Peptides against a protein of PDB entry 3QIS. Designs and how they scored, part 319

Target 1, 334 residues: chain A of PDB entry 3QIS
Amino acid sequence: PSLELSRREFVFENVKFRQLQKEKFQISNNGQVPCHFSFIPKLNDSQYCKPWLRAEPFEGYLEPNETVDISLDVYVSKDSVTILNSGEDKIEDILVLHLDRGKDYFLTISGNYLPSCFGTSLEALCRMKRPIREVPVTKLIDLEEDSFLEKEKSLLQMVPLDEGASERPLQVPKEIWLLVDHLFKYACHQEDLFQTPGMQEELQQIIDCLDTSIPETIPGSNHSVAEALLIFLEALPEPVICYELYQRCLDSAYDPRICRQVISQLPRCHRNVFRYLMAFLRELLKFSEYNSVNANMIATLFTSLLLRPPPNLMARQTPSDRQRAIQFLLGFLL

## One batch from the design tools (peptide; made by RFdiffusion4, then SolubleMPNN)

Design b2_p28_4_s4 (from b2_p28_4, 12 letters changed)
Fold by OpenDDE base, seed 1:
Structure b2_p28_4_s4 (fold): chain B 334 residues (1-334), chain A 28 residues (1-28)
Amino acid sequence: as target 1 above (334 residues)
Amino acid sequence: MEEEERKREEKLEELERRVEEYLKKFEE
C-alpha cells in the first residue's frame, strides 16, 4: 500500500490560549490495494501528538484512488497553557502517519505561541506592571523562577530578603483588578450573572485585551467578562487556595475562626486575591434581587475553581469533601 | 509614548486604591 500526501509541513503562527487554528491536507491512496491509515505514537510517546494538537480523522480506510481530508487542529487549553507560557513546551511536533503493512509518513508541525496572563502564576503576574505581551520572554522565565522562590519563602515564614530596588509587587494581578472592577461597576445588577455563558468571540477579545493592554473598559458583555474571570481562575497553575492548604480548609469548614486563620497562611498574593474575590462576591450577593445570584450557587461554582483538590487526590474526592469545600467558602460569603 | 505610560500608571494607582478599600472591608 502507498499514500500520496498533499502537504507534510504545517506552520501555526501566533497560537493563543483558547484560539482554535486548523490546517488541512489530503491523503490519497495511489496504490492498487485498499489501505488503513492511523496516526501512531513515536517510540517514547504514549500519544500520537502533543495535548494541544489533534488530527481529524486520526485513522481511516481508503479504497484505491480514494482521497480523504485530514484536519490538524491546534487548541491550547488550560492543560497546556502554563507549559507554553514558560517555554517548557513549544508549538512543535512530529506526527507519524502509519500505513498498515506500508511505510510511515512524517508530518512536521511548527509555529509560535503568544504568552497569556491566563495560565500564569499569581506571583509572576503581581510582578508584571505591563501587559504580558510587552514583557520579554527571557524576563517571563526569570519572573516565574523568582515567583516560585518567593512563594516558598512565604510558606516557610522566612523573612523576605530585601533584595535590591526590585519594583514593589502589586497586591493582586492587574488582570484580576480589571475583571473584578469591571464586574463590580457594571454587572452587580446583571440578571443570571455567572449562570449565562459568555460568547466565545468576546472571550477571545477579553483574553487578548488583558494580554496586550491595560484597558479603561473590558470589551464584551457582562456574561463574557464573568466567564473570563472563571476561565482565569481555572487556568491558574496553582489555585487561589494553594494545594498545601486544601485539607486544612476541609478540616476547618465548620469553624469560621479557623477558616480565617488558614487563609491568613496563604502566600501574600494568593491571600489578597482570595480576600478581594470574597469582598466582590459578598457585594454581588447584596444585589441578589436583581442578579438572581445566591450564596449557595456562588459557593458551588467558585469552590471548584478556588479550592481544587491536589492532583494526587482529585480522583479520590468524596461528596463529603466537596460539601466541606463548599461550606468553607460559604463562611466567607455570608 | 510617555503620555500612554503615565495613563497606565494612573490606572494602576486607581486600581491599587480600590483593591485596598476592598481588602479593608474584608478585615472589618
Scores: peptide ipSAE 0.342, ipTM 0.878, DockQ to the pose 0.717
Fold by OpenDDE base, seed 4:
Structure b2_p28_4_s4 (fold): chain B 334 residues (1-334), chain A 28 residues (1-28)
Amino acid sequence: as target 1 above (334 residues)
Amino acid sequence: MEEEERKREEKLEELERRVEEYLKKFEE
């Protein structure tokens, strides 16, 4: 059996977080026998492609003289955004299209990724006074390395944050400020806030706006701005309540005094973001008569974002653990 | 460039001030 491929080289320019790109090609059975094709892993890989890439269809049958269109879909989710922002991964792959009882066909995937403030650490963003697209990639790497070291020092209570000759970090990321300040100004009376989904086009505009500028106003509806905040919190490599404090939050969930002590032990940027978000959410709850938002809904929604189980414990989260996590947040909303 | 940078700095300073006011209100 043999195939003819219309194209073997694919370039995905300006790949962005949550923006789907598609490239298509055709495969044709130029033989006299039916054939089965599949994308197969390379010798050292568990998957036929990187997590941000997909082929559709990834397998199939072709009759003699049949042609099928294959879509190569590039989509950067929360699962790939952090490693692409750091340059640890790149928009490069090789796909192996295998023909049963035939030969392998190699496809080359290339392109460039545009960094996002989504999926960047709170520590790095607090050090970032420019839009992320204006920061050189080399400087982003340095900011992540420095941020990791400062987080570790803060958790160990070993050294005061050395007011070294580096510019003073922001109290909270400017992106979080922009989102929350917009919601505070314009969304307190918005019916069904955090209950109604945003528009996908508006979400992309908000992401692009935060990645490229420090806007006077965020574009889109209040629902889209609210969902953008949720997406931002979900995409954080380290949740607002750092993994090291997760169990202590659960253990203290019914003691408000201990809960406050646990939060006081967060790294400065995480603590500030937590307090700032809780202040906003408490203000939003004062307008419950207008926005139909209640503390139980907010606590349930934000618990999964702010107080995530460590990756090693995710598979072991019990309903009791989730209830304790919700109770922990309720103690800051009521 | 310099005028745009100055405007960004002034904006960031205002943002920092307002965040600090919110954080103080949380501690009260």
Scores: peptide ipSAE 0.322, ipTM 0.872, DockQ to the pose 0.663
Fold by OpenDDE base, seed 5:
Structure b2_p28_4_s4 (fold): chain B 334 residues (1-334), chain A 28 residues (1-28)
Amino acid sequence: as target 1 above (334 residues)
Amino acid sequence: MEEEERKREEKLEELERRVEEYLKKFEE
């Protein structure tokens, strides 16, 4: 069996968070026998492609002289955004198109990723006084490393090393402030806020706006801005409530004094973001007659975003743990 | 360019002030 491929090299320029890109190519059975094709993992890989890449179809049958279109879909989700922002991963891959009883055909995937404030740590963002797209990639790496080290020092209650000529970090990321301040100003009376989905095009505009500028106003509907806040919180490499405190939050869920003590142990940026969000959400709840938002809905929604189980416990989350997590958050909303 | 940078700095100062006010309201 043999295949002819219309293209073997693919370039995905300016790949962005949550922006789907597609490249298509054709494969043709130029042999005399039916063939089965599949994308297969390389020898050391568990998957045929990186998490941000997909082939559709990834397998199939071709009769002699049959042609099929294959789509290569590049989509950076919350699961890939952090590693791409840090430069740990890149828009580069090699796909192996295997032909049963035939040859392997190699496809080269390349391109560039544009960093996003989405999927960047709260600590790093607190150090970014410029839009992330104005920050050199080398400096982004340094900011993530330094932010990690400062987070650890904060958790360990280690004395801050002499702040060299490093600019004082922001109390909260400017991106969080922009989103929350917009919602506070314009969305407190918005019916079904956080319940109605935003528009995908508006979400992309909001992301691009936050990545490239410090705008006076965020573009899009209140629903899109609200969803952008949810997406931002979901995409955080570490949730607003650090994984290290997850179990303590659950254990304290019915003791408001202990809950406050647990939050006080968060790294400064995480603690400030948590308090800022809770203050906003409490303000939003005052307008419940207008926005149809209640504390139980908000607690249920934001608990999954703010208080995520550590990766090792995700498979073990019980309904009781979820209820405790909701109760923990309710103690800050009421 | 300088005026845009100044506007960004003024906005960051506003951000810091407003966040501080919000955080104080949480502690009350």
Scores: peptide ipSAE 0.322, ipTM 0.871, DockQ to the pose 0.778
Fold by OpenDDE base, seed 2:
Structure b2_p28_4_s4 (fold): chain B 334 residues (1-334), chain A 28 residues (1-28)
Amino acid sequence: as target 1 above (334 residues)
Amino acid sequence: MEEEERKREEKLEELERRVEEYLKKFEE
């Protein structure tokens, strides 16, 4: 069997978080026999491609002289955004198109990723006084390393080294402030806030706005701004409540005094973001007659975002654990 | 450029003030 490929090199320029890009090519059976094709893993890989890449179809049959279009889809989800922001991963891959009883055909994937404030740590964002797209990639790496060290010092209650030469970090990320302050100013009376989805085009505009500027106003509807806040919280590599405190939050869920003590153990940036969000949500709940938002709905929605189980416990989360997690947040909303 | 930088600094000062107000509301 033999295949002819219309293209073997693919370049995905300016790949962004949640923005789908597609490149298409054709494969043709230029042989005399039917063939089966499939994308196969390389020797050391479990998957035929990186998590941000997909081929469609990834397998199939071709009769002699048959041609099929294959789509290469690049999509950076919450699961890939952090490693791309850090430069640990890149928009580069090699696909192996295998022909049964035939040859392997290699496809080269390349491109560039544009960093996002989405999927960046709270600690790193607190050190970014400029939009992330204005920060050199080399400095992003340094900020993540420094942010990790400062998180560890904060958790260990180590005395901060004299902040003498480094610019003082923000109390919360500017991106969180921009989203929350917009919602506070314009969305407190918005019917079905956090219940109505935003527009995908507006969500992309909001993400691009936060990545490239410090705007006076966020573009889009209140629903799109509200959903952008949820997406931001979901995309955090470390949730607002650090994984190390997850079990302590569940254990304290029915004691408001202990709950407050647990939150006080968070790193400064995480603690400030948590308190800031709770203050906003408590204010939003005062307008429940207008916005149809209640404490149970908010607690249920934000619990999955703010108080995520550690990856090793995700598969073991019981209904009781979920109820305790909701109760933990309710103690800050009521 | 310089005027845009000044406006960004003023916006960051607004951020710090507004965040402090919200943090106080949480402690109440």
Scores: peptide ipSAE 0.338, ipTM 0.879, DockQ to the pose 0.868

Design b2_p28_5_s2 (from b2_p28_5, 12 letters changed)
Fold by OpenDDE base, seed 4:
Structure b2_p28_5_s2 (fold): chain B 334 residues (1-334), chain A 28 residues (1-28)
Amino acid sequence: as target 1 above (334 residues)
Amino acid sequence: SEEEKLEEALKKMEEDVQKRLKEFEEHI
């Protein structure tokens, strides 16, 4: 069996978080026998492609003289955004199109990724006074390393933040402030806030806006701005309540004094973001007659985002653990 | 300058955040 491929080299320019890109090519059975094709893992790989790439179809049968279109889809989700922002991974891959009892055909994937504030740590973002797209990639790496070290020092309670040597970090990421300040100003009376989904086009505009500028006003509907906040919180590599404190939050869920003590032990940026978000959500709840938002809905929604179980415990989360996590947040909302 | 505008915007942000954090701490 043999295949003819219309193209073997693919370039994905300016790949962005949550923006689907597609490149298509044709494969043709120029042989005299039916053939099965499949994308196969390279030696030592578990998957035929990186997590941000897919082929559609990834396998199939071709009759003699049959042609099929294959789509190569590049999509950076929350699961790939952090490693692409850091430059640990890149928009580069090699696909192996295998023909059963035939040859292997190699496809080269290349391109560039544009960093996002989405999927970047709170610590790094507190050090970014400019939009992330204005920050040199080399400086992003330095900011992530510095952020890790400062988080570790903060958790160890060892050294007061040496206020003297580097530019003072922001109290919260500017991106969080931009989103939440917009919601404070314009969305407190918005009916069904956090219940109505945003528009996908507006979400992309908001992401691009936050990545490239410090706008006076965020574009899009209040629903899109609200959903962008949820996406931001979901995409955080470390949730607003650090994984190390997860169990202590559950254990303290019915003691408001202990809950406050647990939050006081968060790294400064995480603690500030948590308190700032709670201040916003408490304000939003004052307008419940207008926005139809209630504390149980908000606590349920934000619990999965702010108080995410550690990856090793995610599969073990009980209904009781979820209820404790909700109760923990309710203690700050009521 | 553009830098002065950025510094002013960041300062206003930090002041607003500090206000809201203080308001939250007074209510808890």
Scores: peptide ipSAE 0.510, ipTM 0.931, DockQ to the pose 0.780
Fold by OpenDDE base, seed 5:
Structure b2_p28_5_s2 (fold): chain B 334 residues (1-334), chain A 28 residues (1-28)
Amino acid sequence: as target 1 above (334 residues)
Amino acid sequence: SEEEKLEEALKKMEEDVQKRLKEFEEHI
């Protein structure tokens, strides 16, 4: 069996978080026999492609002289955004299109990723006084390394950061402030806030706006701004409540005094973001008659974002653990 | 300058955040 491929080299320029890009190519059976094609893993890989790439279809049959269009879809989700922001991964891959009893065809995927404040650590963002797209990639790496060290110091020593020669970090990421301040100003009376989805186009505009500027006003509807906040919190590599404190939050869920003590042990940026978000959500709940938002809905929604189980425990989360996690958050909303 | 505008914007953000954080601490 043999195939003809219309293209073997694909370039995905300016790949962004949550922005789907598609490149299509044709495969044609130029042989005399039916052939089965499939994308196969390379020798040391578990998957035929990186998590941000997909082929559709990834397998199929071709009759003699049949032609099929294959879509190569590049989509950076929350699962790939952090490693792409750090430059640990890149928009580069090699796909192996295999023919049953045939030869392999190699496809080269290349491109560039544009860093996002989405999927960047709270610690790094607190050190970014400029939009992330203005920060050199080398400096992003330094900021993540510095952020790790400061998180570790904060957890171990409870020592105030010596106001040494490094620029003072922001209390919260400017991106969180921009989103939450907008919602405070314009969305407290918004009916079905956090219940109605945003528009995908507006979400992309909000992401691009936060990545490239410090706007006076965020573009899009209140629903899109609210969803952008949820997406931001979901995309954090480390949740607002650090994984190290997850179990202690569950264990303290019915003791408000212990809950406050657990939160006080968060790294400064995480603690500030948590408190700032709780202040916003408490304000939003004052307008429940207008926005149809209640504490149980908010606690249920935000608990999954703020108090995520560590990856090793995610598969073991019980309904009781979820209820304790919700109860923990309710103690800050009521 | 653009830098002065950025510093002023960041200062306003810090002041607002500090206010909100204080409000939160007073109500818990």
Scores: peptide ipSAE 0.498, ipTM 0.927, DockQ to the pose 0.779
Fold by OpenDDE base, seed 3:
Structure b2_p28_5_s2 (fold): chain B 334 residues (1-334), chain A 28 residues (1-28)
Amino acid sequence: as target 1 above (334 residues)
Amino acid sequence: SEEEKLEEALKKMEEDVQKRLKEFEEHI
């Protein structure tokens, strides 16, 4: 069996978080026998492609002289955004198109990624006084490394951050402030806030706006701004409540005094973001008659974002753990 | 300058955040 491929080299320029790009090519059975094709993992890989790449179809049968279109879809989700922002991963891959009893055909994927404030650590963003697209990639790496070291020092209750860094970090990321200040100003009376989804086009505009500027006003509907906040919190490499404190939050869920003590042990940026978000959500709850928002809905929604189980606890949260997590957050909303 | 505008904007953000953080601490 043999295949003819219309193209073998693919370039995805200016790949962005949550922006789908597609490249298409044709494969043709130029042989005299039916053939099965599949994308196969390279040696030592578990998957045929990186998490941000997909082939559609990834397998199939071709009759003699049959042609099929294959789409190569590049989509950076929350699962790939952090490693692309840090430059640990890149928009580069090699796909192996295997023909049963035939040859392997190699496809080269290349391109560039544009960093996002989405999927960047709270610590790095607190040090980032300019939009992320204005920050050199080398400086982003340094900011992530410094952020990790400061997080560790803060969690260990080691010596307070040496105030000797010539520039004090922001109390919260400017991106969080922009989103939350907008919601404070314009969305407290918004019916079905956090219940109505945003528009995908508006979400992309908000992301691009936060990545490239410090706007006076965030574009889009209040629903899109609210969803952008949820996406931001979901995309964080470390949740607002650090993984190291997860179990202590569950254990303290029915003791408000211990809950406050647990939050006080968060890294400064995480603690500030948590408190700032709780202040916003408490304000939003004062307008429940207008916005239909209640404490149980908010606690249920935000608990999954703010209080994630550690990656090593691959076990799905028990119903009891989920209830404790919600109760922990409720103690800060009521 | 553009830089002075950025610093003033960031300062205003920090002042607002600090106000909200105090309001939160007083309620706890």
Scores: peptide ipSAE 0.500, ipTM 0.929, DockQ to the pose 0.762
Fold by OpenDDE base, seed 1:
Structure b2_p28_5_s2 (fold): chain B 334 residues (1-334), chain A 28 residues (1-28)
Amino acid sequence: as target 1 above (334 residues)
Amino acid sequence: SEEEKLEEALKKMEEDVQKRLKEFEEHI
């Protein structure tokens, strides 16, 4: 069996978080026999491609002189955004298109990724006084390293940060402030806030706006701004409540005094973000007659975002653990 | 300047955050 491929080299320029890009090519059976094709893993790989790439169809059957279009889809989800932001991974891959009893055809995928504030650590964002697209990649790496070291110091030593340095970190990421301040100003009376989904185009505009500017106003509907906050919290490499405190939050869930003590042990930026979000959510709950938002709905929604189980416990999460996690958050909303 | 506008914007953010954090602490 043999195939002819219309193209073997693909370049995905300016790949962004949650923005789908597609490149298409044709494969033609120029042989005299039917053939089955499939994308196969390389040696030592579990998947035929990186998590941000997909082929559609990834397998199929071609009669002699038959042609099929294959779509190569590049999509950076929450699962790939952090490693692409850090430059640990890149928009580069090699696909192996295998023919049953035939040859392998190699496809080269290349491109560039544009960093996002989505999927960046709270610590790095607190040091990032400019939009992420204005930050040199070298400085982004330094900010992540410095952020890790300060997180560790803050966990090991309750050293007061010297309040007087011109290089003082922000109390919360400017991106969180922009989203939450917008919601405070414009969305407290918004019916079905956090219940109605945003528009995908508006979400992309909000992401691009936060990555490239410090706007006076966030574009899009209140629903899109609210969903952008949820996406931001979901995309964090470490949740607002650090993984190290997860079990202690569950164990304290019915003691409000211990819950407050657990939160006080968070790194400064995480603690500030948690308190700032709780202040916002408590304000939003005062307008429940207008926005149809209630404490149980908010606690259920935000618990999955703020209090994620560590990866080693994810598979072991019980319904009791979920209820404790919700109860922990309810103690800050009521 | 653009830098002065950035510093003013960041200052306003920090003042608002500090206000909200204080309001939250007074209610706990």
Scores: peptide ipSAE 0.483, ipTM 0.925, DockQ to the pose 0.770

